# Peptides against a protein of PDB entry 7Z53: the designs that were tried, part 25

Target 1, 150 residues: chain A of PDB entry 7Z53
Amino acid sequence: PRIKNQADCIPFFRSCPACPGSNITIRNQINALTSFVDASMVYGSEEPLARNLRNMSNQLGLLAVNQRFQDNGRALLPFDNLHDDPCLLTNRSARIPCFLAGDTRSSEMPELTSMHTLLLREHNRLATELKSLNPRWDGERLYQEARKIV

## One batch from the design tools (peptide; made by RFdiffusion4, then SolubleMPNN)

Design b1_p11_8_s4 (from b1_p11_8, 4 letters changed)
Fold by OpenDDE base, seed 1:
Structure b1_p11_8_s4 (fold): chain B 150 residues (1-150), chain A 11 residues (1-11)
Amino acid sequence: as target 1 above (150 residues)
Amino acid sequence: VEEMQKWIAAN
């Protein structure tokens, strides 16, 4: 590897290359995500991650929000819980963890973080409205119906 | 982060 001192490395991992079995010399990464427009960047493409992104403390079908900070009463993305948090390592003085989203790159680009925040708010708005329109729906149905609309 | 906060505040 090019970097010799691993003591201060930022724990980012490179995607594994795909082996198409052809003479194509262009390196292509393995796609471990869904191949259709399903907003998996918001909800996650894996079930364990999807569960962590949800507010499971009630039956409102909401996505989890930040428990420490709000923006004038508006929701922010929840923080992740990484042992080697790259956001904490890149700026040790700020002591702000990475955000948790369906896309692990949400904290790498402010533009992406902003869009994820917007979509999180929209999901929760939709789930809230769906609950008012359909009071008998449980949290799972509210979550899935809101997810379909997003 | 600063740009993110500005965007969030505007939306």
Scores: peptide ipSAE 0.000, ipTM 0.226, DockQ to the pose 0.033
Fold by OpenDDE base, seed 2:
Structure b1_p11_8_s4 (fold): chain B 150 residues (1-150), chain A 11 residues (1-11)
Amino acid sequence: as target 1 above (150 residues)
Amino acid sequence: VEEMQKWIAAN
């Protein structure tokens, strides 16, 4: 590598290229995200990720929250489980892993972290209110209805 | 999505 000292480097990796048939002059990037309309930044663009973002231990339709930390009793984003966690590598002394969100960039930009945290709280608030209004709804319906409102 | 739009509009 061109830079020898990597102790304080942020380990960013370039996305996969998308090459159109004949034009190789401009490097395009592959887009694997769903549209903004479905709030995939909160809920995920793929089903496995979407399931990991949910609290599946009950039928309340909630998104998963951090199990280690809270903000004065308020929920924080859950931690991801990465083999080579880049967040741990950026500051080894802090030992804070990356957050798990629908957008993989949630831990890279504090603005996204804040927004995702707020939307997570809002979803869970909505799901809780919907449960109160509709006690017969199961977790899947609560989750989907709250997702539609968000 | 609606709540997100409301938040964006309010800020």
Scores: peptide ipSAE 0.015, ipTM 0.349, DockQ to the pose 0.027; fails the geometry check
Fold by OpenDDE base, seed 4:
Structure b1_p11_8_s4 (fold): chain B 150 residues (1-150), chain A 11 residues (1-11)
Amino acid sequence: as target 1 above (150 residues)
Amino acid sequence: VEEMQKWIAAN
């Protein structure tokens, strides 16, 4: 390696290349976590997180929403339950915990928060419409079909 | 609501 002092290195593991079987000159990495175009920033990439992001109190296939705040009746991201919540420490007077999303960076800047909020709202809108069109669908199917559309 | 507004203003 060019840098001999490993203490100065940031550990970075490059993803394995995908082998498409054709002569492609552009290297693509393999995705071992999710399918292509997964919206994992909204839904999470792991099952435990994905379940925590869902509203499991009904069979509507909805994502969980904030229980304390709304934006003129519109949903906001739910709060996370962190033992040492950095958001609470950043501004103790505001007393606003970090948001829970598929992407852990959702609370780092308002732009990210807005993006995740928008997609959460879109999912819930889609799930609601799908329920209207397909009243016999259960919550799991509604969730998955809405997720496919997003 | 006030707490949320403070958060928005702080970020």
Scores: peptide ipSAE 0.000, ipTM 0.217, DockQ to the pose 0.039
Fold by OpenDDE base, seed 3:
Structure b1_p11_8_s4 (fold): chain B 150 residues (1-150), chain A 11 residues (1-11)
Amino acid sequence: as target 1 above (150 residues)
Amino acid sequence: VEEMQKWIAAN
């Protein structure tokens, strides 16, 4: 590598190519996302991530929210727990980790962060209303039904 | 809430 100080480097991996043995002249990346409109930017495309995005401490079907900060009582995105967190590395004085969302780009731009935050709030609002309407529903059903509506 | 009730009833 051209950069000798690798201790402060942000890890970056090039995506794997799709169909490397074909006669396709244009390099395309492998798609790792769901193939249908399912708000995967909020809920994730993989089960481990989806579980990490949920509030599993109760049966309310809620998504996890930030435990350190709120916006005038309103929820913010939870922080991720990344080794070599790029958000911490790029601004060491702020000491704010990257946010966790279904889309890994949620912390790249404030506009995108805001959209993810709004969708998080909307899911939790829907789950809360669904719980009120259906008190006997468990957390899994509340989560799935709210997810379908979003 | 009304729309949600309709949606729930349909599913």
Scores: peptide ipSAE 0.000, ipTM 0.202, DockQ to the pose 0.023

## One batch from the design tools (peptide; made by RFdiffusion4, then SolubleMPNN)

Design b1_p12_1_s1 (from b1_p12_1 with T4A T6E Q8H)
Fold by OpenDDE base, seed 2:
Structure b1_p12_1_s1 (fold): chain B 150 residues (1-150), chain A 12 residues (1-12)
Amino acid sequence: as target 1 above (150 residues)
Amino acid sequence: PPDAAEQHIPYP
């Protein structure tokens, strides 16, 4: 059946097909996402998103963490602020918004959620250690140096 | 390698 309420739809876009040579049996897609190696899925590829992923309340160079929940004292991904939050709509009883990450798929794929969480924790750990080793570094330097290590 | 198949968020 066609979804009647288009306002609550999650926008999915089909990538362009890639046809290598004479093999037309297997459909491949052009991957427009940044590689996992550059960690842009964690930090964001665009400056506005990257800023939103940071804890800007201090000069510690930290990534933002969830303000409502923790995992036994450990950080979780922050929530996004979506007008029509699809995560809230998919499970109304859970009342858990979508996570904010550099990759918009973070809430759609549990594997990404876990990886982003781990890398978030690692970044913040590194930034904390770098601050201890280099007390004069500001938040920008701490963030960038930690980002390079991750 | 192509990213793992996008898990569809089930629509209510």
Scores: peptide ipSAE 0.005, ipTM 0.336, DockQ to the pose 0.021
Fold by OpenDDE base, seed 3:
Structure b1_p12_1_s1 (fold): chain B 150 residues (1-150), chain A 12 residues (1-12)
Amino acid sequence: as target 1 above (150 residues)
Amino acid sequence: PPDAAEQHIPYP
């Protein structure tokens, strides 16, 4: 059935096909990720997104964490603030908004969610240790140094 | 006082 209500539409874009110069009938997608551990997954590829992923309430160089939920005291990804949140729309009973991460797919694939969560925790761990080692470093220095290590 | 040497966690 054709959805007529555009207000509830989730925009889906089909990935561009990779055109190998061979008569391969298998449609391959262009891999936009450069490595298994892509920093863009955690930190965002664009500066506005990268800033939104940070905890800017202090000078600890931390990434933002979920303010509502924790996993036995461990951090979870922060929620996004989308006007038309697709996660809320797809499962209205759950009332759980989409996660905010560097990869927009983080809320779509549990595998990505887990990876983002692990790397979030690792960044914050590193930033905390760096603060202990270098008490004079500001939040920007701590964030950047932790980012380089991850 | 002189700045203490910067310390880093070893890079993997």
Scores: peptide ipSAE 0.000, ipTM 0.240, DockQ to the pose 0.028
Fold by OpenDDE base, seed 4:
Structure b1_p12_1_s1 (fold): chain B 150 residues (1-150), chain A 12 residues (1-12)
Amino acid sequence: as target 1 above (150 residues)
Amino acid sequence: PPDAAEQHIPYP
């Protein structure tokens, strides 16, 4: 490695190669994704964060939504509760805190904000439909099944 | 109040 100080290295894990059924010279990775869209950024990779992103007030399997603002009746990302919230500091007049999302960059880039918002809406839509189709499913089942579809 | 969807932190 060109970098002598390993402390400066970011630990990347290389994906496992798919078994080539033919003499394909191109290395393909194993696709471990169950959905077309990797929505891991929406759900969070860590369990505590994942729980905080959920609406736990009911058994509908929903993601949490903003309680202060909506986009013409449509859901927005919930706000985080940060000490020394950097989003509040950037524009003190707007008084808009940082969003709570699976990707911490969601408040930094409008593109990510939009993506998270869309996928949040889609999850909640799916969970709602799944509840209609499967009335006996609890919130955990609804959440997990919706998550798999997204 | 401003739309929360317009929140942006400038990238350094």
Scores: peptide ipSAE 0.005, ipTM 0.279, DockQ to the pose 0.029
Fold by OpenDDE base, seed 5:
Structure b1_p12_1_s1 (fold): chain B 150 residues (1-150), chain A 12 residues (1-12)
Amino acid sequence: as target 1 above (150 residues)
Amino acid sequence: PPDAAEQHIPYP
């Protein structure tokens, strides 16, 4: 790499091409994004943040989702409640606040936003399936088990 | 109360 000292860099990489065999006609991409996003950052590294990222309205072990917007019925990241929201200054007409995520950089980098959104959806999917498999698990157990799988 | 059997989502 051109930058030799990468200790203070954000490890954002583009997906590399992958060819499964001798027939190099179809280009696939390897999943390089999940390797650099620590799932612990999706859940928040600090307990107050981690609690704010959870849906505490039920015992389903879900992460909180956006209450204003959805993507064709699919969940989006919840909005934060910042006193001085820098995201509102980016596009004054759109008036979209910053997202609440385990990584504060999620609103700065669209790739992080997308990754956190996907992992949010995956967590909630897993928690839902785990509830179906284990009906007696409480919300804490469901949340922790889903977190382990992600 | 009877303990529910723990089940995990199978990995591929």
Scores: peptide ipSAE 0.000, ipTM 0.253, DockQ to the pose 0.026

Design b1_p12_1_s2 (from b1_p12_1, 4 letters changed)
Fold by OpenDDE base, seed 4:
Structure b1_p12_1_s2 (fold): chain B 150 residues (1-150), chain A 12 residues (1-12)
Amino acid sequence: as target 1 above (150 residues)
Amino acid sequence: PPDAAEQHIPFP
């Protein structure tokens, strides 16, 4: 290795290759964290975070939404509860805390915020439709099936 | 109140 001081190394672990069913020369990684589409930005890759992102007040399989603000009746990302909230410090007059999302960067760029918001709305739309189609499904089933579709 | 969707933390 060119770097002699191992303390300067970032411990990267290379993902295992997915076995191609065909003579595909492109190495694909096994995704062990998320669905085929990486929606970790919306759902969180860690179980405690994933639970916090859900609306657990009912059995509708919904993601949590903002309780203070809406966009013309449409859902926004829920706020996080940070001890030292950097979003509150950025603009003290606005008093808008950081968003809670599966990606911690959700409040850093409006583009990310928009994408997270879009996918949040889409999940909740899908979960609602799935509930209509499958009235006997519980909140866990609805959540998981909607998550697979997103 | 301000639109929460406009929240932005500038990158350093």
Scores: peptide ipSAE 0.000, ipTM 0.273, DockQ to the pose 0.030
Fold by OpenDDE base, seed 2:
Structure b1_p12_1_s2 (fold): chain B 150 residues (1-150), chain A 12 residues (1-12)
Amino acid sequence: as target 1 above (150 residues)
Amino acid sequence: PPDAAEQHIPFP
């Protein structure tokens, strides 16, 4: 049966396949990013989302991190600001909002949440190292160069 | 905070 109420749908997007030559047996994803790893789920595929995922309070090229919680001093994904936050409704006692990430499913699958968290940490690590090596780079350049490496 | 593994959005 076709779900008639689109408002109840979770958007699942599948990237276009990339065909490596004549062998169509293995489906690869088209990666529009400069990095080898398709980290569009981390950085966001759309500019407004990508900006919201960044720490814009400084010129360090960092991704935004959770302001309420850390994992033994390590960064966690920032919280989203949803009107009807399904994460808050799912476990009312936990009172933990949905995470903000480039993939809307980041709070739906724990494996995805974990991967996002790891890549967030890696980006921020890289941006920090790049800042040390290149003190003259601004936040935009640090962010973009770190993104390319991830 | 709860472990990220404990946070799920249920399918509708």
Scores: peptide ipSAE 0.000, ipTM 0.301, DockQ to the pose 0.028
Fold by OpenDDE base, seed 3:
Structure b1_p12_1_s2 (fold): chain B 150 residues (1-150), chain A 12 residues (1-12)
Amino acid sequence: as target 1 above (150 residues)
Amino acid sequence: PPDAAEQHIPFP
């Protein structure tokens, strides 16, 4: 296969496939109970990316959100910091950079953008509830526990 | 771009 990253599955609205690691010939269904692997596209599969997707300004275990825009008070994906940002080049008048997500395609496909936005909101909701239930948990534990539930 | 190939022909 020409695609080296076999984890880059395109979710379908009706039935989201899970990308099995090295064997793309077998389509697996998303198991909500084992979603830790499926959420890799939201959380980032690599540690540097995963850290960049987190809000490190506090100990709330949150994912980073857009600092410039909100959707009627709801969170949006943060912007990436690309040297040659294709989103800025595509529409120079809008001056909107690409979104930062676990998948670089998140800004290219509105469906991916919406899904990542939804899951970001859900993670932050879960982390907030977990903090309420467990006030002594630190940000790392909150993040990991919320990630397991998503 | 390589990303476009992934969208139209996933997993070639």
Scores: peptide ipSAE 0.000, ipTM 0.294, DockQ to the pose 0.023
Fold by OpenDDE base, seed 5:
Structure b1_p12_1_s2 (fold): chain B 150 residues (1-150), chain A 12 residues (1-12)
Amino acid sequence: as target 1 above (150 residues)
Amino acid sequence: PPDAAEQHIPFP
C-alpha cells in the first residue's frame, strides 16, 4: 500500500473488478467478499447497536428508516442521537445530523452512505416479500432470514 | 399446527 502508517487509517476493502471475456464494458465484482460491505457492518456488530438499527414497532423484521426524509418514497438511513454530533458542524445551515448505521463511518463517506442505504432498502424489501410468502413468521425470523440473504 | 411451508424468494 502507498500509505505506510496504517494505524490511523479507516479500513475499507474494495472488491476487485472482473470482466467476462466477451464483454469488457461491463464490470462485474468478484465475489471474494460475501458483500462489498460486510453485511455484518450494515446490521451492526454489537447487540445494542443491532437493536437500535431495527424497527421494533412491529413484527415485520424491518430495519429502522429515517423518520424525517425519504427519497421519492424510498427509505433513507435513520439519524443518530449523538450528544456531540460532528455532522451538524459541517453545514450549520442544513442542520443534518449523522446517520445511524452499523458502520459509524457511513456519515463520513458518501459511498458508504449510499451502500448502506441500498442494503437497508434491500433488507426491507426482502423482509416484506418473506412476510408475504410466510405470513406466520414473526419479526425476529423475518429479520434473521432477510439478513442471511443479504 | 400445519408446518407452514418455508418459501424462499427465488433468486435468478
Scores: peptide ipSAE 0.000, ipTM 0.281, DockQ to the pose 0.026

Design b1_p12_1_s3 (from b1_p12_1 with T4A T6A Q8H)
Fold by OpenDDE base, seed 4:
Structure b1_p12_1_s3 (fold): chain B 150 residues (1-150), chain A 12 residues (1-12)
Amino acid sequence: as target 1 above (150 residues)
Amino acid sequence: PPDAAAQHIPYP
């Protein structure tokens, strides 16, 4: 190895290859997530975070939304609850906390915030439509099925 | 009310 001191190495693990039945020459990784698109920025990859991102007040399978602000009636990301919130320090007059999302970087740039917000809205739209089509589905099933579509 | 979507941290 080029680096002799392995203590300086950060362990990176390569995902297992997908084995397509077709003559695909390009190596694809297996996505272990339920969705085709990596939406970990919205859903969170860790179970405790994923639960905190959900609206648990009902059985609609929705993601949590901001309780203080909306964008012309459309949902925004919920606020996090940080002891030393760096977003509050960025502009003290605005008094806007950092957003809670699956990606901790969600509040770092408007572009990321926008993507998170769009997929939040899309999930909740999908979950709502799925509920209308499948009235007997519980919140867990609605959440998981919507997540698969996103 | 302030625009929540406009608030961000400068990206390093």
Scores: peptide ipSAE 0.010, ipTM 0.421, DockQ to the pose 0.030
Fold by OpenDDE base, seed 2:
Structure b1_p12_1_s3 (fold): chain B 150 residues (1-150), chain A 12 residues (1-12)
Amino acid sequence: as target 1 above (150 residues)
Amino acid sequence: PPDAAAQHIPYP
């Protein structure tokens, strides 16, 4: 960082600028996220991430859940697999990795973590009910239909 | 189990 005295600073980072073509007087920002309406915070904005957020071990159309922990029998977000996991550095004694969600900020803000957890549970609930109502639907259809309802 | 309220990613 260019500023050496970080004790009095709030660590805000500026997003990358978007090139507007002809009008360079106004700084625009790049939007790398899809809209809230498509629930990309839960499902991911990119296909590789979206696949990684799914439970692909069966044809139930479920999102992946935490394999180590549950909240009184209820699902939690899965852990990410980061090379240098910043969440492990925050509290070394807790040894809790960062959560994996559609929004990379899920582990930065507890409010997002909670909301993503609730929506994860809702998706899986919907997919389960849809499977019960439509036994012939495959995992892809269950996933997509549940996604549309959320 | 993890406490969502306690988890925070440090700023780079």
Scores: peptide ipSAE 0.010, ipTM 0.425, DockQ to the pose 0.032
Fold by OpenDDE base, seed 1:
Structure b1_p12_1_s3 (fold): chain B 150 residues (1-150), chain A 12 residues (1-12)
Amino acid sequence: as target 1 above (150 residues)
Amino acid sequence: PPDAAAQHIPYP
C-alpha cells in the first residue's frame, strides 16, 4: 500500500541491485548499511538530536552511552526519554525503553540497533585515539574529527 | 541488559 500522508512516512533507503554472474533469478541487494554509512543516522540530522546523542559532561568528544547496561564491558546505546515510550508500551513486561540514536527506527529494526551500536563504539574508539594523538583538542574538535572519519 | 530483539517500535 502506498502511504499518501507524509506524516506517516518512515524514510527507507533501498539497496542497489547486485547482479551475480550466476543465472540466479533471485534479485540480490547490496547491503545498504555496510556498503554506505550514512552518518546522519548515527549522529542525528538535527542539531537538538545531535546534542542529545553526545556526552556533554566532558571534553572527550564522545557519544553518549547507556548508563544502566553494558555488553561485557562494551557500550550500548543510551535510552531515549519519551513520555509515551512505544517500546515500553509494546512489551510492558520487559520494561526496556527505546534506544536513542540518530535514526528513530533504531528500536524498530534490530539490524539498525546493532549497526548504531557498532558505530557508536567506533566513534568513541576514534575519539579516544584522537585525544591520545592530539591532547590539546577540545571535545568539539574530537567529536567532529571522529565524525568525519566514520 | 537490553537486547535488540526485545526492542520494537510499532508502526503507526
Scores: peptide ipSAE 0.011, ipTM 0.398, DockQ to the pose 0.031
Fold by OpenDDE base, seed 5:
Structure b1_p12_1_s3 (fold): chain B 150 residues (1-150), chain A 12 residues (1-12)
Amino acid sequence: as target 1 above (150 residues)
Amino acid sequence: PPDAAAQHIPYP
């Protein structure tokens, strides 16, 4: 290596590229820790956050959804309960709090918000189908199996 | 209730 003193270096690992079979030349990165789509940020990497993202009111293995708003009957991300909510400051007339998600950036980047919303819906769809196929599964198993599929 | 959409926090 050109740098002999590695004690002053921060560890940075560059992911390997993934090439799609399509003519799309957009470079994707391989994630070996989770699925190709890193759903760890959907479920939360820390146990306290992961629990807060779940619907614990039933045994259906669902993620929590917004209790105030929907998108024509489709689920939206739940709101966080921040003492100083920066999202409320962006548009005081809208009065929309920040979303609660595994990634704190979900309310900052519309692409992340959309992706988290999509994967929330997909998880809940999968958990519902898994319940129909496996009626004896409890909420924990439904949640974990749906998480593995996502 | 009104439908809500994703919001964006502007970059600093």
Scores: peptide ipSAE 0.009, ipTM 0.379, DockQ to the pose 0.029

Design b1_p12_2_s1 (from b1_p12_2, 4 letters changed)
Fold by OpenDDE base, seed 5:
Structure b1_p12_2_s1 (fold): chain B 150 residues (1-150), chain A 12 residues (1-12)
Amino acid sequence: as target 1 above (150 residues)
Amino acid sequence: PPDAAAQRIPYP
């Protein structure tokens, strides 16, 4: 390795490049965690987090949505349950907690928040359509098939 | 239900 002293290094692995079929000079990455489109922001890459992001109250294969707020009837990301929630410290009068997502940065960057929200809505839309097409599928099947499509 | 917007975390 170029750096000999690794005592202060964080183990970070660079993904292999993917060659796009387009003439766009943008370097894409091979995603080994989910689909070619990295949806880890929505589903979580760790099983405990992935379970917490699901709606387990029914057999519809849905992701959990915010229980307090909506965007004109559209879903928002669920709130996390952090003991020392840094989002609550930003504006103590607003009392809005940090969002729970597969990416912990979802409450740091509005661009990520919007993307996570859109893909959350898309998953739940897909799961709903899959349920309509396949009424006998259980929640696990619906969740996994919707996840594969996203 | 009321609408909500994203709230940024504070940085030191």
Scores: peptide ipSAE 0.010, ipTM 0.371, DockQ to the pose 0.029
Fold by OpenDDE base, seed 3:
Structure b1_p12_2_s1 (fold): chain B 150 residues (1-150), chain A 12 residues (1-12)
Amino acid sequence: as target 1 above (150 residues)
Amino acid sequence: PPDAAAQRIPYP
């Protein structure tokens, strides 16, 4: 490990290897994600995460947005609530926690952060338009229909 | 405010 101070260690788990084939010398990881086509990077692959990514305060089918910051009135990704948040530990002066997204790598690569932000905005835009067109749809239907379009 | 330039998670 690069970090030698155990007192400041961040818990890290290496992914389990997939079962080896007969002559496969390349270590592959088990894929625990849903298909790319379902936009799991935005919505999450697991139900608990998917619920945490939604705005449950209303019946508008929206994804949760950052409550502290906006980009000129446009939404940013919500923050996660990690114990021992690695983003806080890497830059203690900035005091910006990791973002919450369907992909846990959202705060690892700037490109992913940008993409997830754009897709968050697009989902919420679609959900808003769908609500306008279909006023009687509930939040679940709005969310699912917007998810299908993204 | 946070920007799109995310910081990498440190690895052991």
Scores: peptide ipSAE 0.016, ipTM 0.484, DockQ to the pose 0.028; fails the geometry check
Fold by OpenDDE base, seed 4:
Structure b1_p12_2_s1 (fold): chain B 150 residues (1-150), chain A 12 residues (1-12)
Amino acid sequence: as target 1 above (150 residues)
Amino acid sequence: PPDAAAQRIPYP
């Protein structure tokens, strides 16, 4: 190995090949995720964060949305509660805190913010439609099923 | 209201 100190290595695991034995010359990996889109940026990969990203005030399976601002009636990401909020320091006059999202970088790039916002809206749309189709589903099921579709 | 989407943290 080119790196002698193994402590400097980050472990990477290669996914299993898809369809071994076919005449496919290009190796494809199997996707073990339940959805095509990796929405961990929206849902959070850790359970405590994932819970904080949810709207727990009802049984609709929704993600939390901004309580102060909307975009022409459409949802925005909720604000985080940081003691030393770096977003407030970027523009003191704007007084806009950092967003809370599954990816901590959500407030670093407008492109990320936009993507997170779109998928937030899509989740909540899906959860709403699923509730209409399945009125007896609780908030947990609605959340999980919507998450699988995203 | 201010544009919440306009606020970002600059990269180093």
Scores: peptide ipSAE 0.013, ipTM 0.466, DockQ to the pose 0.029
Fold by OpenDDE base, seed 1:
Structure b1_p12_2_s1 (fold): chain B 150 residues (1-150), chain A 12 residues (1-12)
Amino acid sequence: as target 1 above (150 residues)
Amino acid sequence: PPDAAAQRIPYP
């Protein structure tokens, strides 16, 4: 580990190793996530997280967006609400929390953050178009149908 | 507004 002091630890959880019954010496992590094709990195692989990623204030089937900031009128990822927020701890002067996404690594790599942002925008675009085409669909159906397309 | 680079979490 690069961090040697325990006084100001960054909260980071390492994946547990898989124990294959074979003589494979290569450490492999346990996969607790769904497949890539279901876009679980955007929507979350767990129901509590999936609910937190949705805009539940209306019946439009939208994902939640940042309430403090926009990018020239375009949506940004919402902030997470962590007690020990690693983004706040790593740069105390900036005072910007980690983003909330389906993948907990969304704030670890700027490239991943960008992709999640684009996919968030695409979902919300699709849900909006689906609502215009199908005015009688409720928020759950709009969300699920948009999710299937992404 | 926040940028992704400023919010990067370093790996241990």
Scores: peptide ipSAE 0.013, ipTM 0.414, DockQ to the pose 0.029

